Peptides against a protein of PDB entry 3WG5. Designs and how they scored, part 153

Target 1, 218 residues: chain A of PDB entry 3WG5
Amino acid sequence: LAKNIVYVAQIKGQITSYTYDQFDRYITIAEQDNAEAIIIELDTPGGRADAMMNIVQRIQQSKIPVIIYVYPPGASAASAGTYIALGSHLIAMAPGTSIGACRPILGYSQNGSIIEAPPKITNYFIAYIKSLAQESGRNATIAEEFITKDLSLTPEEALKYGVIEVVARDINELLKKSNGMKTKIPVNGRYVTLNFTNVEVRYLAPSFKDKLISYITD
Target 2, 218 residues: chain A of PDB entry 3WG5 as posed
Amino acid sequence: LAKNIVYVAQIKGQITSYTYDQFDRYITIAEQDNAEAIIIELDTPGGRADAMMNIVQRIQQSKIPVIIYVYPPGASAASAGTYIALGSHLIAMAPGTSIGACRPILGYSQNGSIIEAPPAITNYFIAYIKSLAQESGRNATIAEEFITKDLSLTPEEALKYGVIEVVARDINELLKKSNGMKTKIPVNGRYVTLNFTNVEVRYLAPSFKDKLISYITD

## One batch from the design tools (peptide; made by RFdiffusion4, then SolubleMPNN)

Design b2_p18_7_s2 (from b2_p18_7, 7 letters changed)
Fold by OpenDDE base, seed 4:
Structure b2_p18_7_s2 (fold): chain B 218 residues (1-218), chain C 218 residues (1-218), chain A 18 residues (1-18)
Amino acid sequence: as target 1 above (218 residues)
Amino acid sequence: as target 1 above (218 residues)
Amino acid sequence: AKKGKGVELPVVGVGGRA
């Protein structure tokens, strides 16, 4: 039996236009090989809203399931990362990770203080994050509270509240727990049942460009 | 009245030997100016245990209060960051941050899986983190569970369980809430009452070297 | 070209940066 391939790639750091290029590259490689899924080990503090929205769109256009895995322990799908997760086919979190804190800002002032977004922008992102939650059958109330209360959740809370699907310590546990689950959003118009019974895990390394820009944006 | 100075500096990314140099530089600058305190905006996933222990020691040797502020929202004092926080004169967290996930590992394998630390190493760090909690009058049971259960806490949980002292959204709220608090560990053998009534906030920027190495280690 | 300061989502602390 030809082993189904599961790709694993890391995306770390701020969400930028370059992070979009990383997502696009990783997903495209996995699509080309007709992978069973790609797991993105996500560790992001957030970043640009435009890049985030483009990433969500790229995930939604994926020909294969895109699993966001908040990993390693200590990682977060924070701010923009939460939106990306909520836009994905499955969310997993490792113990010791977090998700949430999605209140939009205009940036940081010279003194490092947050420049608050005007209510119109906040309301836009409330509507947007709620739509992602609803479309994925996830908790839209909590998704709103990620903005309105700047809420952050543990993996256990996120699972309990129906924000995420899996808590897993590593890729092997993730594959085991997600085996037989349906994607939360469609792949090519269909909800797919994940089959991780006989898979080969392939790791995608960052490109030289990926390493360089991760280096510049931090 | 001469304004008391509070320094604010950012330390972000992995805890390395270079992160020690950052802590040392920032604290030294604040010591030279006889600052009321230094606030370190900490956002770390963890890193090297040796560097972490050196940082804790450097904080304990500080001539001024060192406040660890898990900031901005989405930041974490994860793994090594939790130890650093527990070794500091005051811990603050912004909403949407996390603390914990302190289980020592030997590293990541080529496939990104965690290489578990042997029980002897785990037990060493349990003893160490409990000592930091006890010395600072913080919850030693939770500190142990940061390792044994890979526990991560929200700011609200961390405050509730007596792991941290302050939840604050920004530097201004931190200064306001921590004003009149005593340091959790001594400064030059004495517990100091923080006085933030008439302070000037000064931001320390990363050096060119700091930017470069933050760039390389990410 | 004025790099339009796009709306930033607060950099929520990324815990586990390896």
Scores: peptide ipSAE 0.048, ipTM 0.295, DockQ to the pose 0.081; fails the geometry check
Fold by OpenDDE base, seed 5:
Structure b2_p18_7_s2 (fold): chain B 218 residues (1-218), chain C 218 residues (1-218), chain A 18 residues (1-18)
Amino acid sequence: as target 1 above (218 residues)
Amino acid sequence: as target 1 above (218 residues)
Amino acid sequence: AKKGKGVELPVVGVGGRA
């Protein structure tokens, strides 16, 4: 019996155009192999909105389920990472991680102070994040509060409030808990029931380019 | 029985003079073939007001229905995109998209801060967007609030408030839902009832020039 | 036709916390 394949890849650091290229590459590999899913271990403080929106689009266009896993403990899906997670087929978090803090900013001043986004931009992202939550059947009120209150949640809070689907310590626990779950958004127009029975886990390494860029941008 | 032809084309990125050329080309092709309609898959963060106004004029001068479809999920008809949509024969949105944030600006400062438009310009665009909404029988109060409150809406909100006509996941659902609808503005001086029975969908690819320009402007 | 001063409509950037 051909084993179901689950890919696991890591994306760490700021969300940029290079992060989009990583998502695209990883998802494309998993699509080509008709994987049951890809798990993206995400650890991000945030980043660019344009890149984030493109990543969300790429996830939603995936021919296979994309699971965002905020991992390892101490990681975050902060700011842009929250939008990416909300745009995905399933969200998991490890204990000791966080999600939220989505208030858009224009950048940092020379003194490290945040340059706040004008109400225009804030309202745009409120609508956008609410849309992502609504489509995925996740808590749109909390999604709005990630912006309006700059709210951050623990995994347990995020699960309790219906923002995420799984709390898991590791990949094995994630696979076990998510087995038989339906995707929160469609794959090829249909909600998929995840089948993590008799799976082979394949780890995708970052390319040499991915490593170099992460090293330069960090 | 000759199949009704529906063209589908994509316009993504900033609204510029090149975007006008894309609209003009796509609509002209569909006019020449006496298509039942053209669907423009729109994903824009905004852009130039002059280009936007020319695009609206080109849509209103179309010999066939022009449907603006905010697509795919994660896309937006932001700012200039909202005006374009409001100037069209039918608006559809995919889940996870947004519309609004129409407050005019003069540009961005070096620090990324918005340079606000003076009240005279803001009032001009309030009058303009209200006119587009009134002509199309769409919610003119919300159209004003897209500027005055810099409001952005989800597809469900936009439908509920009478800003758009259809929420659809894909082209097939859009065709199904919009079949038998009347255009919100006239085609050749008459409101057209859309006939999407027994249609052939023809995709228009961006020209090589269109691809190059999008790559340079992104 | 007076070339209206080009109003830019904001490109919505999501400022992630860098």
Scores: peptide ipSAE 0.028, ipTM 0.265, DockQ to the pose 0.087; fails the geometry check
Fold by OpenDDE base, seed 2:
Structure b2_p18_7_s2 (fold): chain B 218 residues (1-218), chain C 218 residues (1-218), chain A 18 residues (1-18)
Amino acid sequence: as target 1 above (218 residues)
Amino acid sequence: as target 1 above (218 residues)
Amino acid sequence: AKKGKGVELPVVGVGGRA
């Protein structure tokens, strides 16, 4: 019996055009091997809005379920990471992780203070994050508050409020808990019931370029 | 007679938080050595709005004149590069360079099409680019058209329209032509008359980190 | 190499770890 394959890949650091290339590469490998799903272990403080929107679109166009897993403990899906998570087929968080803080900023001043985005930018991202939540059947009110209140949540809060689907300590617990769950967005126009019975876990290594960019952006 | 020192440094590639660190490092070195000016040889397709605004602020806070030089031939001050130039004490361009194309975008879709910025973002950057032009006594109408028409100009057009101050083939011609010009914005609250008589040109090398980031972002 | 037109983008808040 051909074992169902689940890929696991790590994406860490700032969301950039290179992070899009990582997502595209990882998802493409998993699609080519007809994997049951890919799990992206995400730890990001945020990044570029363009790269984020492209990543969300790449996830939505995936031929396989893409699970965002905020991992390991101490990791975050901050800012752009929250949008990516809300655009995915399933969100999981490890204990001791966080999600939220989605307020768009124009950047940091020389003194380290935030340059606030004009209300016009903020309102665009409010509409966008609410659309991601609504499309995935997640809490659109909390998604808005990730911007309007710069809200950050624990895994337990995010689960309770219907922002995420799973709290899991490791990949094995994630696979066990998500087995039989429906994807929150469609895969090729259909909501998929995840089948993690008798799966083989395959880890994708970052490319040499991936490692180098992560080192420089840290 | 202590020779007046002019520093020359190169900034190439996308405007990021790291590009801010480059500007800050280069300007700080030139400030510490009481340089007559620093010339930044700029070749950028654009980048992040936050980093751009920080760079503009860093230039405006400089204790010495910061000259943006779009160089070498074939280089551009595109998008964020135009804002940086308009925020500087003097703009020069080499023949065969370009300036403009300042329309803010949210990014590129997977098919390579532009994700348009909402009118609200566009209007913010119109106001911002016009303020930079007005503060520097440059053509605010053309600055607006860099956004509204996605206008790009040659050095000759940019000079003719009062967007830039100098067309120069090399550093020596730049120093010769800009000698006796007043800065377009103040240095420590005063408009400085540039004195490039008997100057020593010192080149600042990019740090190892600078080289590595440039290689990865290219 | 496609001359990537520079994109000027709002940054979605990177929590700068100090």
Scores: peptide ipSAE 0.029, ipTM 0.588, DockQ to the pose 0.374
Fold by OpenDDE base, seed 3:
Structure b2_p18_7_s2 (fold): chain B 218 residues (1-218), chain C 218 residues (1-218), chain A 18 residues (1-18)
Amino acid sequence: as target 1 above (218 residues)
Amino acid sequence: as target 1 above (218 residues)
Amino acid sequence: AKKGKGVELPVVGVGGRA
C-alpha cells in the first residue's frame, strides 16, 4: 500500500508577496503528489496584510490540508502569522513559541514608534480576524483581543482558549496528536479527518530564490 | 563659493520596507551634506501602503527638498508611487512616463484578479490622497480620481491638471525648469525656493543590498 | 506571464514586532 505522504516546509521571516509564492509553491507540490497534508513550519514576526490575505485564500483553496506549525521553540506566528494560522486547516505550536499581536499598523515611524492604523482599518481587521476564527470554529473573542489588547499567547494558553488544536514538540508528536482530528475548515468543501497512521514525511527545501530572499530579509 | 550640491538617486521596483530604507539612506546622505535638494528618479508599479506612508512621512520630515522625478521614459509612479510623489516637495515627470492608478487593493488572487479593498479602506485612501494633494496645493479632484476612476495621466496631462510641477527630459532640464520654484510642501516648516543656478550633480549609487534586492524583484 | 499593472496599494502592514 503506497504510504500517504506528509510534506513539511519552512516559512521564516516577514510575510511578503514572495512568502505567498513560497506558500503557493509548497502547497502545489503537495497537491500534485496527493499528500495527506502539508505542514508549514512558520516563524514570522508579521508582514503585509495583502500577502497575508492572499496566503489565507491560497490555504482555503488548497486541495489538501494545510497545517500551520509554529516552530521551532522561540518562533512566533506574530501578526500576519496569526491570521495565516487562523485561516488554516489545523494550528499547532511547539512549546516556547507564541501567537498573537495582531494590531494592524501603518508601519514604523523613523523613531521606531508604531504608526497606528486608523480605527476604520483596525475595525476591518477585527471583523476579518473574527471571521477567520468563526469559520474555523476557534475562539473569536480571543481573536479580537489579539488586536484590541495586542494579546500574545503561549501554546498552552492558545490551546486552553481554543485558538489552536495541538501543542507538539516535533513533527512526530504533531502527527501523533493530530491523527484523527478533523480539519477546522473544509478541504474542497469537506471537513477532512486527518490520517497519519502510515505516513512518509518529506521535507521540501527552499529554492535558490528562497535562500537568497531569506538572506536579504534576515 | 562652494557649489550647492544636488543629489540624484534611483529607486526602482516595488515599494517595500526596503524601499523606505533606500529613501531614508539617500535623503540622510543629502541632508548630511546640506544639499540644495535630492532628486529621486522613481520607477515603481506600486507596493505596500505601510511602506508608502512611511516614505511620505520621511519625505515630509526631510531637512532638504525631495524632488520625485518619474524617470526614465517608460517609467511610472503607479499606485504607491503617486502617493509618494504627492507627498513630495516637487514632482517632475519625463516624457513617456505615467502617474496614477491609485486604487487600494488587498492583492491579487491566484488567477491574477485584483482583490478589491473594502469600501471603508478605499474611502480611507481617498481621504489620504486628497489630503496629500491639498497639503501640496495640487489637484485634489484628480487625486481622488486616481482611485475612483483608476485614472492614469501622461506628464502633459498631469502638468495641465496641476498634479505635477515639471515635465523634463533629463536632470539638466529638470534643474533648469525647477530653478526658482517654491517647494509644494514645507522644508523644516518653511516653503523653500529652489536655487539650481550653480549646482553640482552627485549621483548616489545603489548599495550592494540595493543591487541584490533589485536583482530579486526584477 | 503578463505582470499585470496591478497597483498593489496593499493596505495594512499587520505590524509584527521588529
Scores: peptide ipSAE 0.028, ipTM 0.510, DockQ to the pose 0.301; fails the geometry check

Design b2_p18_7_s3 (from b2_p18_7, 9 letters changed)
Fold by OpenDDE base, seed 4:
Structure b2_p18_7_s3 (fold): chain B 218 residues (1-218), chain C 218 residues (1-218), chain A 18 residues (1-18)
Amino acid sequence: as target 1 above (218 residues)
Amino acid sequence: as target 1 above (218 residues)
Amino acid sequence: AKKGKGVEIEAIGRGGRA
C-alpha cells in the first residue's frame, strides 16, 4: 500500500518574501506529490506583514493541509509567525516554545526602540488576526490580545485557550496526536480529516537558493 | 522652467520582499514623474539575499538614477544594505553611519549564534559583491573584504577607499555634492550626469501597505 | 519567478529579536 507522505520542512528566522518563497516551494512540492500534509517547523521572531499575509494566503490556497509546528523547543511563532499559524490548517507547538506578541510596529528607531504603529494599523491587524482566528475556529479574543496586550503564550496556555490544536515533543508525537483531527480551515473548500496512519515522513531541505537567501538576510 | 524633481524615500529595517516592494514602488513613482533621481535614505542591518538581489536588479533596471543615502547619522547600510548600495547609481553616507559587514550567514541558531554559510555560499556572494563593485567602478577588494573580514567602514573610510561617492550631512548637501557627478552604473545603458540645479525635493511617504508591513516585520 | 537564493545578511550587532 503506497504510504501516505507527510512532508516536513523548516522555516526559521524572519518572515520575508523569501519565507514566502520557501512556503510556496515546500507546499508546492508536497502538493505535487499529493502528500497527506506538510508540517512546517516554524521558528520565527516575526517579520514582514506583507510576506506574512502572502504566506497566509498561500497556505489558504494549499491543495493539502499545512501544519504549522512551532519547533524545536526554544522556538517561537512570534508576531508574524502567530498570524501564519492562525492561518494554517493545524497548529502544533513543542514544549518550551511560544506564540503571540503580535503587536504591529513600524520598525525600530536608531536607538533600538520600537516605533509604534498608528491606531489605524494596529486596528487593521486586530481585525485581520481576529478574522484568522474566527475562520479557523480559534480563540479570537486571545488573538486580539496578542496585539492589544502583546500577549505571549506557552504551548499549554495556547492549547488551553483554544489557540492551537496540539502540543507535541516531536514529529512522531505530532503525527500521532493529529491523526484523525479535522483541519481548522478548509482544503479546497473541505475540512480534511488528517490520516497519519502508515505514513512516510519526508524531509524537505532548503534549496540552494533558500540557503543562500537565509545567509544574506540574517 | 519646470523644476527637476528629486524624490526622497526612506527604507529602514531589514531587507525583505517588502523592502523590494518599497524600492519598486518608490522608483516606479519617480520614473513615472521623470524625476532627475530618487534618493533612498537607507538604514538597514541587512536582510534577505534574494530580496537584496531583486532590489539590486530593480535599481539596475531603473529608468532614473537611484541614489542610496545611508542616513540619518547612526544608520547603516550593513550586509544586504551594502550590496544594494553597491548596486546603485550613487552611494552617499551621512557622518556617523557605516557600510559593510557583508558576510553571509544561514541564519541565527536558537541561542542567537550565527549559522555560518558554507564556502559555496560565501564564495557566491564574494563573486557577486565584487561584480557589483566592478560594474560600478568601486573598490572590489574592499567589497570582498566586507565579506571575508566582515569589514565595516565609516563614511570617510568608504569614500577614501572608493566604495562610496559622497559624504553628506543632509539632503541639501547631498544634492550639492552630487550635482554634476556621473552615475556609477548606467541608466538605460548610459551614464547620467546628475543635475540637481533648481530641483524640487519631493518626499515619498510609505504607503499604508508599507506602514502596515513594516509594523508586522519588526 | 526568478528563484532568488535565500541568504540573509544582517549586521551581527542588532540581533535583537523583538
Scores: peptide ipSAE 0.023, ipTM 0.267, DockQ to the pose 0.081; fails the geometry check
Fold by OpenDDE base, seed 1:
Structure b2_p18_7_s3 (fold): chain B 218 residues (1-218), chain C 218 residues (1-218), chain A 18 residues (1-18)
Amino acid sequence: as target 1 above (218 residues)
Amino acid sequence: as target 1 above (218 residues)
Amino acid sequence: AKKGKGVEIEAIGRGGRA
């Protein structure tokens, strides 16, 4: 029997326009191969809000399930990473990762202090993150608190609160645990039941451009 | 018998000149009280190199042991945080935290891409991080790889490689495990054996300024 | 679109990172 394909790709570092290009490339490859899913191993401290919103939109437009996997241990889906996760079809976290700290800022001052976002921007992102949570059937109250309290959660807490769907140590455990789960948002207008029975895992490497830019963004 | 005092303070967010002020304030309070140690619960994604170097210097000048504790689960001592940890008297990590990713950058471009540091700066920080590791009897090869390979480690890996001294779930386990350990760098010119028998734990809260700035830097 | 250009959702600071 032909094995279903699951792609795995790593995205590490800041969320930028180049990170968008990475997401787009990886998802497009997996779409072209009619993969059962793509797993994005995400480790990000955050980044640009515009790039984040574009990434969320790209995930939502995916023809295949996009699983955000906060990995490896020590990784985070911090700030923009949380939004991306909440915009995805399934969220997994490795033990030893974190999610949250979603308060928007205008940037950093010359002394490295944050420049606070005005209430109008903060409120915009509160509404936005709550919408992502609501659309995905995830905890919108906690999603708001990721901004209003700068809340960060462990995998166990995030699972308990209904922010994420899976805690898994590795890709094999992730596939095993997520097998038979429904996507939290539609794929091509339908909620998909993941089928990770008899799958082939294919790893996507960063392009030369991705490496250069990651080398430049990390 | 009078209890030895251990202070615990949290430093979360970017390493800036304001983070220096937090370190200085917390350490000064603990010094004034002749504390057995101060534990800094550190969760940082990095920050300014100048502020980092000042913080390292402030720790090295401390009259009491400064323990960097990467905490809570999901926290990191990323980038500047690793340097700070390596400059401290003892490093602990909670399960589920990370350390590393120490490559210096000049900043971020308008598109959120990193601006690479020139070789002269990278080499300076390689020498600097190796010196911190060597002075503290920690793994200088791994310290270099935190820059050259943008390496990040789990607590278990960091302990195994001799980057950190303790893996602990909470303050009580940290105190228990670090009791009787020698500081990895001198305190007032001498290596100190930590005595956490019969201690009182005192928590230091952020000042109003610290909260305002953390609110502005997180 | 415009509101996002000047907003960072970063845990990690701009500037010379060490």
Scores: peptide ipSAE 0.046, ipTM 0.328, DockQ to the pose 0.129; fails the geometry check
Fold by OpenDDE base, seed 3:
Structure b2_p18_7_s3 (fold): chain B 218 residues (1-218), chain C 218 residues (1-218), chain A 18 residues (1-18)
Amino acid sequence: as target 1 above (218 residues)
Amino acid sequence: as target 1 above (218 residues)
Amino acid sequence: AKKGKGVEIEAIGRGGRA
């Protein structure tokens, strides 16, 4: 029986329009090869709300399951990263990672201080993040608190509160633990049961452009 | 008599955090050399609201006049570019350029369609752009219409409506026409009368990082 | 040239490394 393929790709740094292009490229490759899933190893401090929303939309339009994996240890799905995770088919986190801190800001002042978003913008993103949580059957109260309390969680807390589905140290443990899980959102209108029983793991390298962007955002 | 220096620098492409760094670098160089002014040749389709607001704040904190010059012909100060212009000490446009189209969006869908900003966000930016226009003594009604009607203006229209101060074909015409004009916002708490009678024009080149960003945003 | 008419709003949480 032909091995099902699972792609693994890394998305690191700020969420931008280029990060959207990376997600799109990676997911498209995995779609073209009829992969069982793609795992996106995510490490982000956050970024642009527009890019984030486009990435969420791209994930939701995926022909295959997209698993967000906050990896490696020390990585975070902060701010925009949390929204992306909540918009995905499955969320995993490695031990020693974090998720949350989703309060929208208008940017940073010259002194590095946060420019607060007005309540109207904050309320929009509260509604949006709650929608993502509700649609995925995840904890919408905690999703709101990622904004209202600037809450950040450990993997163990996030699992306990029903924000994420898996805590895994590596790809092999992720595949093992997520095998037989149902996607938290539909793939092509259907909730899919993941089958990682006999898979080949393929790593996607960043393009030249992706490397250049990473170099600029680090 | 030592010639007063006028710096000229180019800002092209999307407004991002890196564009803020470019503005900051250019203005800082001109401040350090006690320039009479810096002219920023601006060509932007728009970009990030946070970066835009930070750029406006950086301009307003400048120790020297910052002139936004929509240049060359075919360039635009679109969206975020209009806010930046309205936040500056003087706005000039070359013939064949445009300004406006300031309606906030949340981004672009995968099909390239605009994701509309909710009314709350739109209203915030209406208030913000009107504030910039009012503070600079520019047409606040037209500034609002840049959002509410997605209005875009020619240089001649923008001048006629009191949105901009100068139409100029080149730097020499800009210097000639703006000589003796008062800045539309304060410099160090004072409105400054520009003195371009005996100036040396110095062009600032983009850094390696700036070139890299421009290459990525084109 | 995608004329980005829109002011992009960034949702960065406090956890964003500057």
Scores: peptide ipSAE 0.030, ipTM 0.284, DockQ to the pose 0.428; fails the geometry check
Fold by OpenDDE base, seed 5:
Structure b2_p18_7_s3 (fold): chain B 218 residues (1-218), chain C 218 residues (1-218), chain A 18 residues (1-18)
Amino acid sequence: as target 1 above (218 residues)
Amino acid sequence: as target 1 above (218 residues)
Amino acid sequence: AKKGKGVEIEAIGRGGRA
């Protein structure tokens, strides 16, 4: 019996237009091979809001489940990363990781101080993040507080509050725990039950372009 | 019977990208020789958050136990050093050392005053440090207070509060006391029981590059 | 979509120290 294929890819660093290209490439490969899912190992401090919104749309348009896995230990799905996670089919976190701190900013001043976003922009992102949480059946109150209180959570807290679905130490534990779970948003208009029985894990390497861009943006 | 090898290396000064290279080199050497453990004698006032997070990840990816030893007397695992310690397989401190003071900053102004981190960044690091403590079964409340109260602890206090595992005067006492202890985080997915019976201690010297960089950053 | 232009959602700025 042909093994169900699960792809694993890593996305690390700032969320930019190039990060969108990475997501698109990885998901497209997994879609072409009719994978059971793709797991994106995410480690990001945040980044550009426009790129983030495009990534969320790309995930939601995926023909296969996209699992955001905050990994390895010490990684974060900070700021833009939280929005991406909330837009995905399943969120997992490794112990030692964090999620949250979603308040939008306009950038940094010359002295390194944050340029705060005006209330109009902040309120837009509050509505946006709440919508992502509500659509995925995740805690919309906490999602709002990721902005209004700059809240950040541990994996255990995020699980407890219903922000994420899985705490797992590695890919094997993630597959084991998420086996039989339904996606939190639809895939091709349907909620999918994940089948991680008898799976083959395939790792996707970054392209030369992806490596070059990560090198420039780090 | 081949003696179990324990490597000892020193990392001193500010945590930078070069400090990451030192950790990576030292751990890699010890991994290649299938050492029972590596002990990193750490003395740091702190440093870059990005480098610190990369070091934590490198430690957690180690194929062998990494013991952070705050040494010699008068040394500290301050700020970034505390995060590194909390991310490690075992923490030891010598009498007369300190740990804590973990509040993130954006840097120093032209007049030498601290530029405070905005709440967004502070809350991110609170979640991160609590996650490291929780994963390692260490005191997460005290880990948070290292940020929120700029708390610093003596070895005896840190041991009492369950932040560290060993107080030891030297490498020999450290090996004796830690013999038979389990790692506080997994090694290759498993908690390892340390076996320091019949060990050979090997000291790793800094490379020429390491010496040059430490000289530039000090 | 348009309201996200020029907005950064970053938790850790480059150069943060701990």
Scores: peptide ipSAE 0.054, ipTM 0.399, DockQ to the pose 0.078; fails the geometry check

